Peptides against a protein of PDB entry 3T6J. Designs and how they scored, part 122

Target 1, 375 residues: chain A of PDB entry 3T6J
Amino acid sequence: PIVESYIGFIESYRDPFGSRGEFEGFVAVVNKAMSAKFERLVASAEQLLKELPWPPTFEKDKFLTPDFTSLDVLTFAGSGIPAGINIPNYDDLRQTEGFKNVSLGNVLAVAYATQREKLTFLEEDDKDLYILWKGPSFDVQVGLHELLGHGSGKLFVQDEKGAFNFDQETVINPETGEQIQSWYRSGETWDSKFSTIASSYEECRAESVGLYLCLHPQVLEIFGFEGADAEDVIYVNWLNMVRAGLLALEFYTPEAFNWRQAHMQARFVILRVLLEAGEGLVTITPTTGSDGRPDARVRLDRSKIRSVGKPALERFLRRLQVLKSTGDVAGGRALYEGYATVTDAPPECFLTLRDTVLLRKESRKLIVQPNTRLE
Target 2, 372 residues: chain A of PDB entry 3T6J as posed
Amino acid sequence: PIVESYIGFIESYRDPFGSRGEFEGFVAVVNKAMSAKFERLVASAEQLLKELPWPPTFEKDKFLTPDFTSLDVLTFAGSGIPAGINIPNYDDLRQTEGFKNVSLGNVLAVAYREKLTFLEEDDKDLYILWKGPSFDVQVGLHALLGHGSGKLFVQDEKGAFNFDQETVINPETGEQIQSWYRSGETWDSKFSTIASSYEECRAESVGLYLCLHPQVLEIFGFEGADAEDVIYVNWLNMVRAGLLALEFYTPEAFNWRQAHMQARFVILRVLLEAGEGLVTITPTTGSDGRPDARVRLDRSKIRSVGKPALERFLRRLQVLKSTGDVAGGRALYEGYATVTDAPPECFLTLRDTVLLRKESRKLIVQPNTRLE

## One batch from the design tools (peptide; made by RFdiffusion4, then SolubleMPNN)

Design b2_p16_1_s4 (from b2_p16_1, 7 letters changed)
Fold by OpenDDE base, seed 2:
Structure b2_p16_1_s4 (fold): chain B 375 residues (1-375), chain A 16 residues (1-16)
Amino acid sequence: as target 1 above (375 residues)
Amino acid sequence: MFGVAGGETYPVVREP
């Protein structure tokens, strides 16, 4: 088998300032069949980047074709095992030198192994569909998240010589209608400027890219889904995201007014965006479980994903990118922290829902390191 | 990095 590995100070999720990497490493085997799907996605990436909701001037000047591989992890050393990885984590290097993507396929498979009776917060009518398509939808989401999420967007930079990587006279900020008024100076990075929100903000952008682009027929075709199957994959992907936004409340600490997990904070933000869109797109209803204790149900109206959800996500995602590109920390923080705020205000009463989420929390899954054998 | 919902497959910042 083809073996891949990496080791070093890579991910900064455990750093409150998002700057210092945790030492981690893995050894994995290439899943050739799944890798072939991601290769097709890579082949379409340059075209799909044009579908993102920002002007070409806010996208990379030149697409650098990355490597994308599906991996079955044999050993992973770190504080947590991701489902996907995009490296390097430096935006300047991503846009000038390129990047690599991996999907940790067997990690995803373990995460999806949920028993129907233990599946929380879904309507009964959605459970079978969710179980059936969670895996495939996650493959789509991870691929888009890594390749076209983390792999997209341009940072506006002024170098040490005073030269800009964009035309100051012609590039217009699509949110303001004005010329670009802020950028990254020499030595400034995404993480250094956005600091405490950098990791979660970027994850939110990447997740939003996944949701947005999964609506594109070409994406579903690449993964082998057409017709009703494609629509079910889309539905379950969006349903999983809104459910994850509710589950995210587990990782909020009210006493400290902080989040303990960047991805879950991001998913909560997306949930808030989709709830704000209104029109019955997303509904969270407190209920009583069969045990007589508090429960909840998340409902997503499938018919409103394209008509209500997509436009809301488009506007939000564009704002995320524009603020990131221009290094507008004040604007970015105001936007992101606004959606990341958890209160008990009606109608959602998120702090009350958090109690329900904690009450219904599943036992922690243990990932046992696999072994290989000759057959 | 993409983290899976459920807390098992992504880094978590532990509270002090």
Scores: peptide ipSAE 0.029, ipTM 0.655, DockQ to the pose 0.149; fails the geometry check
Fold by OpenDDE base, seed 5:
Order: C-alpha cells, then structure tokens, then sequence
Structure b2_p16_1_s4 (fold): chain B 375 residues (1-375), chain A 16 residues (1-16)
C-alpha cells in the first residue's frame, strides 16, 4: 500500500487568534480508486479557477498543479479528525511553492451514515433524496472546498524590497472601481492580519467556492454525474449546506458572543447570505415534533438555486476574496461578523432556533481506529 | 487548513 503521513504544528483552529498551530499527526493509506476522481478534478483545476467570480488579477499568477489524494486514515493524533486537508496553511507558500490536498475517505464514510429517523430539520420529501446523495455530494464539496477553495485567490503583497506582486496602476478593485488601496506588507500573513476571524472566514470562502462551482456541469461530469443525478447532487449539496447552517447554532455561545467551531460559523454565515437573497430560496419554519417539543424544517427551493442562490453567493464570494486579497481587515471583519451575528430578531429568531437545535441534538459519533492485519 | 463535512459531523470546538 501507499502510505502517507504528516506531523507537526499544522492547524490553528484551537488558537483564538488563529496563529498558533496544534501539534497533529496522521498515518494513512492511499485509496487509489477515489484518488482517481480527484486527479481528474486537478486536471481541470486551471480551467475551473477561471470560473470563480473575481478578476484574473485576484487569482494566482501561476497555476501550480497540486496533489490530491483520498486517504484512509489508520491513526490520527489531534483534537479532531477532519474530512479534508489543504496544506501548507501559509498563503504565501501556497502561492510560491504549491500545496497538497487530501480527502480523509474513511472519515467521510462515517459521516455519510445517517439513519432516516434521526435526520433532523428536513422535509419528509427531501429525506430519501438527502440520504441517497449525501455521500456523493460530500465528495464533490470536499474536493472543491480543498482544491479550488483553499487553493484559489491571490494575496496582494509588498515585499521587503518594496516591490509589489501586482500592478498598482492597472489593477482595479471590482467592488469599489478604484485602484488597490491596501495589501500585505512583509511579514504579514492572512492569519496574523485577520486573526480571530481568519480561520472561519477562510472556511466560509472555501465552502462558498464549493457551492458555487458545483453548479458547473464539468465538475459533476468529473465525479460521474449527469442529467437528473447531477441536478440531485447539486440540490443535496446546497440543501446540506443550509441545514448545516442551522445546525451550526449548536456551536454558538450566546453568553460570550462567540463561535466555538470555525466551519460551523462559516456555514451559518452562508445560510444568512442565502436567507438574505430572499425570493423563497431558503425557508426555515418552526414546527412541533411528534414528541410535542419544538422542531424546525429547512426548505430549499431547487428551482431558485441558479436564479437566486448563485448570484447571491457570487456577490458574497467576490467580496470575501477582494477583502482577503487586499488585506482589508476592517472591511472583512465588518462583512463577516455582520453575517455571523446571532440574534433573536424576527423573522428567523436564531436564538430561539438554537434552543430547538439543542433539543434535537444528535449523539456524538464515536470513531473507532481501524486495524490492519497480514493475511 | 482542513474541512469538515457539513451538518452530520461533530467537530472539535475551538478554545475561546
């Protein structure tokens, strides 16, 4: 078998300032069959990057072909086991040296196992479809998230010698119509500059890239979906995201006005963006469960994904990227924290919904380490 | 950075 491993101070999710890495390590075996799908995605990456909703000047100048493999994890040492990884976590290194992507396939497989009777917050008509396509949609989302999410976008930098990696006279900010007014100076990084919001903001950008690009037929074809199946995968992927945004409320602490999980905060932000789009795209309806206790239902109108959802996400995603590229911390914080704010204001009443989410909380899954044997 | 599958996973919490 092909064995992969990594070890070191890698992920900074446990640092409130997003700067200090947690010491982690894993040993895994390459899943060749699943890796082949990601290889096809890599082969199309340069073209797909052009589909992202920002000018080429805000994308990397040179495409560096990354590695992408699916891994079956044998051992993982850390605070938690991810579904996918993009490393290194330094944007400057990603731009100059490249990056590697991995999908933790057997971790995803555990996440795919959902019993219909335990599936919360979905309409009955969506449950069977959701169960059927959850796995495939996750593969698509993780692939896009890691490869084209974390792997996309340029940081504007002034180096120690005073040279810029962009043309100050010709590059225009698409949001303002003006020349670039801010950038990263020598020694400044994404994490150091955006600090407390850096991790969640980047996850939100990556998740948004996944949702946005999964609408592209070429992406679905790469994963082997066509026709009605492709449309169902798209629908379930978007449905999963809006559901996740509701579930995310579990990870908000009202008393401290803070989020305890970067990805969940990101998903809540996306939910807020899609709710703001209006036009009946997303609806959250409080209900009463069979037990007589509060419940809720999330509805996504599939017919409005492209007409309402995509444009809303496009605008939001472009703003995220522009603010990231220019190192505009004030603008980025204002935008992101605005969508990440949890109140009990109508019509959504998110704090009330949080209580419902907590009431319907599923038991934490236990992941058992696999064993290998010689036969 | 790493991704977590949406909704059904119970990821670790960030230290406040």
Amino acid sequence: as target 1 above (375 residues)
Amino acid sequence: MFGVAGGETYPVVREP
Scores: peptide ipSAE 0.032, ipTM 0.669, DockQ to the pose 0.183; fails the geometry check
Fold by OpenDDE base, seed 4:
Structure b2_p16_1_s4 (fold): chain B 375 residues (1-375), chain A 16 residues (1-16)
Amino acid sequence: as target 1 above (375 residues)
Amino acid sequence: MFGVAGGETYPVVREP
């Protein structure tokens, strides 16, 4: 078998300031069959990057073909096991040296195991479809999230010699219509500048890329979905995201006004964006469960994903990227924290919904190290 | 890094 591993201070999710990496490492075996699917995505990546809602000037100057491998994890040392990885984490290195993507296939497989009777917050009519397509939709989302999410966008930098990696005279900020007025200086990084919001903000950007690009027929084709199946995969992917945004409330601590999980915070932000889009795209309805206790239902109008959801996500995603590229911490913080704020304001009453989410909380999944042998 | 939807990056809790 082909064995891959990494080790070091890699992910900063546990650092309140998003700067210090947690020591982690893994040993994994390459899943060749699944890796082949991701290689097809890589082959289309350069073209798909052009579909992202920002000017080419805000994208990497040169496409560096990354590696994308599906891995079956044998052992993982760390606080948590990801479903996918994009490394290195430094944007400057991603721009100049390239990056590697991995999907942790057996971790995803565990995540897909959901019993229908335990599936919370979905309409009854959506449950079977959700169960059927959750796995496939997740494969799509992870692939897009890592490769075209984390793997996309450019940071505007002024180096130690005063040189810019962009043309100050010609590059225009698409949000303001003006020349670029802010950038990263020497020694400044994404994490150092955006600090407390950096990790979650980046995850939000990557998740948004996944949702946005999964609407592209070429993406679905790469994963082997066409016609009605492709539409179902899209629907379930978006449905999963809005559901995840509700579930995210579990990871919010009202007393401390903080989030305990960057990805879940990101998903809540996306939910807020899609709720703000209005027009009946997303509806969260408090209900009473069969046990007589509080429950809720999330509804996503399939017919409005492209007409309402896509434009809303497009605008939001572009803003995320522009603010990231320009190092506009004030603007970025205002935008992101605005959507990440959890209040009990009507109509959503998110703090009340949080109580419902906690009440309906599923048991924590336990992941055990697998055994493998050559026969 | 992509966290598994619906949960924390599953803390690897080895069930005893």
Scores: peptide ipSAE 0.031, ipTM 0.672, DockQ to the pose 0.361; fails the geometry check
Fold by OpenDDE base, seed 3:
Structure b2_p16_1_s4 (fold): chain B 375 residues (1-375), chain A 16 residues (1-16)
Amino acid sequence: as target 1 above (375 residues)
Amino acid sequence: MFGVAGGETYPVVREP
C-alpha cells in the first residue's frame, strides 16, 4: 500500500487569532479506488474554476494542477480529525506554488453511519433520501470544498519592491464598480489581516463553493451521478448544509458571544444567507417531539434551489471572495459577523432554537484506531 | 480543512 503522512504545526483553528498552528500528525493509506473520482475532478478543475461567480481577475492567474487523493487514516494525532485537508494553508503559496488535497475516506464513512430513528430536524419524507445520499453528497462536497473552495481565488498583493500582482488600472471591483483600493502589503497574510474570523470565513467560502458548484452537471457526472440521482445528490447536499446550520448552534456560546467551531459557524452563516433569500426556500419550524419536548424541522424547497438559492449564494460568495482578495478587513468583518450573529429575534428565534438543538443533541462519535492487514 | 456537519459527527475525537 501507498502510505502518506504529515506532521507539524498545520491547522490554526485552535488559535483565537487564527495564526498559530496546532501540532498534529497522521499516518494513512491511499485508497486508490476512491482517489479516481477526485482525479477526474482535478482534471476538470481549470474549467470549473471559470464557473465561480467572480471575474477572472479575482482568480488565480495560472492554474496549478494539484494532487488529490483519498486516504484511509490509521492514526491521527490532534484535537479533531478532518474529513478533508487542503495544504499548505497559506494563500500566497497556494496561488504561486500549488497545493495538495486529501479526503479522509474512512472518517467520512464513520460520518455516514446514521440511524434513521436518531436523525434529527428532518421531515420524515426526507429521512430515507438523506440516509441514502448523505455519503455520495459528502464526497461531492468534500471534493469541491478542498479543491475548488480552498484552492480558488487570488489575493491582490503588493510585493516588497512595490510591484502589484494585478493591473491597478484595469481591474474593477465587481461590488463597487471602482478600481481596487486595497490589497495585501508585504508581510500581510490572510490570517494576519482577518485574524479572529479568518478560519471560519475561509471555511464558509469553501462550503459555499461546494454548494454552488454541485449544481453544475459536469461535477455530478464526474462523481457518477446523472438524471434523478444527480438531482437527489444536489438536494441532499443542500439539505445537509441547512441542517448543519441549525446544528451549528450547539457550538455557539451566548454568554461569550463566540463560536467554538469554525466550520459550524460557517454553516450557520450559510443558513442565514439562504434564509434571507426568502421565497420559501428554507423554513425552520419549531415542533413538539413525540416525547412532548421541543423539536424542530428544517425544510428545503427542492424546486427553489436553482431559482432562489443559487442566486443568493452567488451574490454572497462573490462578496466573500472580493473582500478576501482586496484584503478589506472592515468590509469582510461587517459582512461575516453580521450573518454570524445569533439573537433571539423573530421569526427564527435562534437562541430558542439553540435550546432545542442542545436538547436533541446526539452523542459524539468516537473514532478508534483501526487494525489493518494485508491479504 | 473540511469538517463533518453536526454535533454528532464533529468534532471527531480519536480514542486509543
Scores: peptide ipSAE 0.029, ipTM 0.671, DockQ to the pose 0.275; fails the geometry check

Design b2_p16_2_s1 (from b2_p16_2, 9 letters changed)
Fold by OpenDDE base, seed 5:
Structure b2_p16_2_s1 (fold): chain B 375 residues (1-375), chain A 16 residues (1-16)
Amino acid sequence: as target 1 above (375 residues)
Amino acid sequence: KEYGQSPLGTVSLDGY
């Protein structure tokens, strides 16, 4: 088998300032069959990057073809095992040397094991569809998230010699209509500037890229879905994200006004964006469970994904990218923290919903290390 | 050569 491993100070999710990596490592075996699907996605990456909702001037000037591999993990050492990885997490290395994407396939497979009777916060009519397409939709979302999410966008930089990596006279900020007013100076990085919001903000951008690009027929075709199946995968992917946004409330600590999980905070932000879009796209309804205790249902109107959801996400995603590219910390923080704020204000009453989420919390899945044997 | 780290990298299974 083809064996992959990595080890070092890699992920910074446990650092409140998003700068210090924790020590992490894994050993895994390449899943050739699943990797082939991601290779097809890589082959289309340069073209798909052009579909993202920002001008080419805000995209990387040179496309560096990345690797993308599906891995079956044998051992993982760290605070938490992810579903997907994009490395390295050093801006200059990604810019000059490129990056590698991995999907932890057998980890995803564990996540696919959802029992219908335990599935919370979905309408009955959606449960079977959700169970059927959760796995395939995850493959799509993870692939897009890693490859075209984390792998997209340009940072405007002035180097130590005073040279800019963009034309100050001609590049226009699409949000303001003006020339670029801010950038990264030499030695400044994404995490050093955006600090406490950097991790969650970037995860939100990557998740949004996944939702946005999964609407493209070519993406679904790459993963082998056409016609009604493709539409179902799209629907379940969006539904899963909206549901995750509600589940995210588990990871908010009201007393400290902080989030304990960067990805879940990101998913809550996306939920807020889609709720703000209105027009019946997303509805969260408090209900009463069979036990007589509080429950809730999330509804996503399939027919409004493209007409309402996509434009809302497009505008939001463009703003995320523009603020990131220009190093506009003040603007970025205002935008992101605004959507990440959790209150009990009507109509959503998120703090009340949080109580419901905690009440309906599922037991944490136990992941057991696999064994290999010679036969 | 020293490098600055980016808060990138993973998709969590939390919430899924």
Scores: peptide ipSAE 0.048, ipTM 0.660, DockQ to the pose 0.788
Fold by OpenDDE base, seed 1:
Structure b2_p16_2_s1 (fold): chain B 375 residues (1-375), chain A 16 residues (1-16)
Amino acid sequence: as target 1 above (375 residues)
Amino acid sequence: KEYGQSPLGTVSLDGY
């Protein structure tokens, strides 16, 4: 078997300022079969990057071919085990040296082990489809999230010698129609500038890339989905995201007006974006459960994903990238915190929904380290 | 803001 591992101060999610890394490590075995799908995705990455909703001037100048491997984890030491990883986390290194992506395949399988009767917040008609395609759709989402989410976009930089990595005279901000007016100075980083919102903002960008690009037929083909199956994978991926946005309320602390989990905050933001799009794309309906206590249902109109959802996500994702590239912290914070705000305002009444989410919360699953054997 | 269980470069299983 091919063994992969890493160890060190890697992730900074537990640092409120996104600066200090947590010490973690894993040992894993390569899943060759699943890795082949990600290799095909890598082979298409340069072309797929062009499908993202920003000008080439906001994308990396030179495509650096990354590695992408599916891993079966033997052991993971850290505060939490991820589904996928993109490293290094330093934007300068990602842009100049490249990056590596991994999908923790057997970790994803844990998320698939949901009993139908325990599946909350979905319409009954969606439950079987959701159970069937949750795993495959998540593989697609993780692949896109890591490779083309975290692996995309350019930071505009002025180096220590005063030189710019972009043409100030010709590069135009697609949101304003004006020349670039802000950038990263020498020593400034994504995390240092965006600080408290940096991690969640970047996760939101990466998740949005996943949803946006999963609509591309080539992506579904790479993962082996065609026809009705491809459409079902798309539907379940989007459905899973909007459901996750509701579940995210568990990780919000109203008394402190803060979020305790960056990815869940990101998913809530995406939910808010898609709700704002309107036109019946996403509907959250409070209900009463069979036990007589509060419940809720999330509905996603499949027929409106491309017509309503995609354009809304496109505009939002472009704004995220432009603000990130230009180092516009004020604009970025205003945009992101606006969508991350949780109130009890109608029609959604998110604070009330939070009570429902907490009421219907399942016990936390324990992930047990696996054993392997030779056959 | 403290962000807990998942790092920037990873996809969390929280909520799934």
Scores: peptide ipSAE 0.043, ipTM 0.670, DockQ to the pose 0.306; fails the geometry check
Fold by OpenDDE base, seed 3:
Structure b2_p16_2_s1 (fold): chain B 375 residues (1-375), chain A 16 residues (1-16)
Amino acid sequence: as target 1 above (375 residues)
Amino acid sequence: KEYGQSPLGTVSLDGY
């Protein structure tokens, strides 16, 4: 089998300032069958990048074909095992030198194992559909998240020699209608500028790219879904995201007004964006469980995903990218922290919902190093 | 902000 590994100071999620990497390492085996789907996605990546909701001037100048491989993890050393990886974690290198994408397939398989009777916060009519399509939809989401999420966008930079990587006279900020007024100077990076929100903000951007692009027929076709199946995969992917936004409340600490998990904070932000869109797209309803204790239900109107959800996500995603590209920390922080704020204000009453989420919390799954052999 | 360990079931998608 083909063995892949990495080791070093890679991810900065444990650094409050998003700069210092945690020592991490894994050993994995290539899954050839699943890798084939991601290779097809890579083949379409250059075209799909054009579908993202920002001007070409905010996208990478040159597409660099990345690697994308599905891996079965044998061992992982770190504080958390990911479902997907995009490296290196330097935007300047991603746009000039390229990157590699990895899906940890057996990690995803474990994550998909959900018993129907333990599935929380979904309508009864959605549970079977959710269970059926959670895996396939998540494969789509991971692929898009890594390849076209983390792998997209341009940082505007002035180098140490004073040269710009964009035309100051012609490039227009689509949000302001004005010329570009801010950029990254020599020595400045995404993490150094956006600091405490950098990791979660970037995850939110990547997740949003996944939701946005999964609506594209070509994406679903690449993964082998057409017709009604494709629509179900889309629905379940969006449903999973809004559910995750509710589940995310577990990782908010009210006393400290902070989040303890970057991805979950990102998913809560997306939930807030889609709730703000209104028009019955997303509804969270407090209920009473069969045990007489608080419960909740998340509803997503599939008929409004394209008409209501997509435009809302488009506007939000464009704002995320523009603020990132221009190094506008003040604007970026205002936007992101605004959506990441958790209060008990009606109608959502998120702090009250958090109590419900904690009450219905599932037991933590354990991942144990497997034994594998050739027969 | 300090980020804790991600539990299984809330799948982490590293890459940043």
Scores: peptide ipSAE 0.025, ipTM 0.664, DockQ to the pose 0.095; fails the geometry check
Fold by OpenDDE base, seed 2:
Structure b2_p16_2_s1 (fold): chain B 375 residues (1-375), chain A 16 residues (1-16)
Amino acid sequence: as target 1 above (375 residues)
Amino acid sequence: KEYGQSPLGTVSLDGY
């Protein structure tokens, strides 16, 4: 089989400032069948980038075809095993040199292995559908998240010679209607400017791209879903995200007013955005479990995903990108931390819900390093 | 603090 590996100081999620990389490494085997789907996604990437909700001036000037591979991990050394990877983690290099994407397929498979009786916070009518389509929907989400999430968007830069990588006279900020007033100077990076929110903010952007683009028929077709199956994959993907936003509360520390996990913070932010959209799109209802203890149910109205959810996510995602492109840290922090704030204010009462989430917490899934055999 | 690694970390196992 084809073997891939990487090693080094790569991911900065454990650095509160998002700058220092943790030493990490893996050895994996290429899953050819799944890789073929991602290759089709790559072939459509340039066109799909145009579907993102920002002007072309805020997207990469030139699309650089990336590599995308599905991998079955044999060994992974690090603080945690990801479901997907996009490298390098430097936006300037992504813009000028390109990038590589990987999906860790067997990691995803473990994530999919949830027993129906242990599946929390879903309506009974959704459980079977969720179990059936969680895997396929997650494959779609990971592919979009890595390739078109982390792989999208342009940073406005002024180089050391004073030259801009954008036309200052013609490029207009779609949020303000004005010319671009801020950018990255030489030596400034995404992580250096946005610091404590950089990782979670970027994950939120990437997750939002996944939700947004999974609505595109071409995406589902690439993954082999049509008709009712495609709609179910979309529904389960969105349902999984809003559920994850609730589960995210486990990773919030009220006493310190901080988050302990960047991805879960991002998912909570998305939940807040979709709740703000209103119109009955998302509902979280406190309940009582069969054991007489607190429980909760998340409900997503599938009929309102396109009519209510998509426009809300579009506006939010555009703002994320514009603030990122322009290096507007003040605006970006205000936006992101606003949605990331956890209070016990009604109607949601998130701190109370957090107690429920903790009460219903499942045992942490463990990935045991596999072995390979020739048969 | 436990932070997940990579654009999609192990937290997906907890959240999904």
Scores: peptide ipSAE 0.033, ipTM 0.655, DockQ to the pose 0.169; fails the geometry check

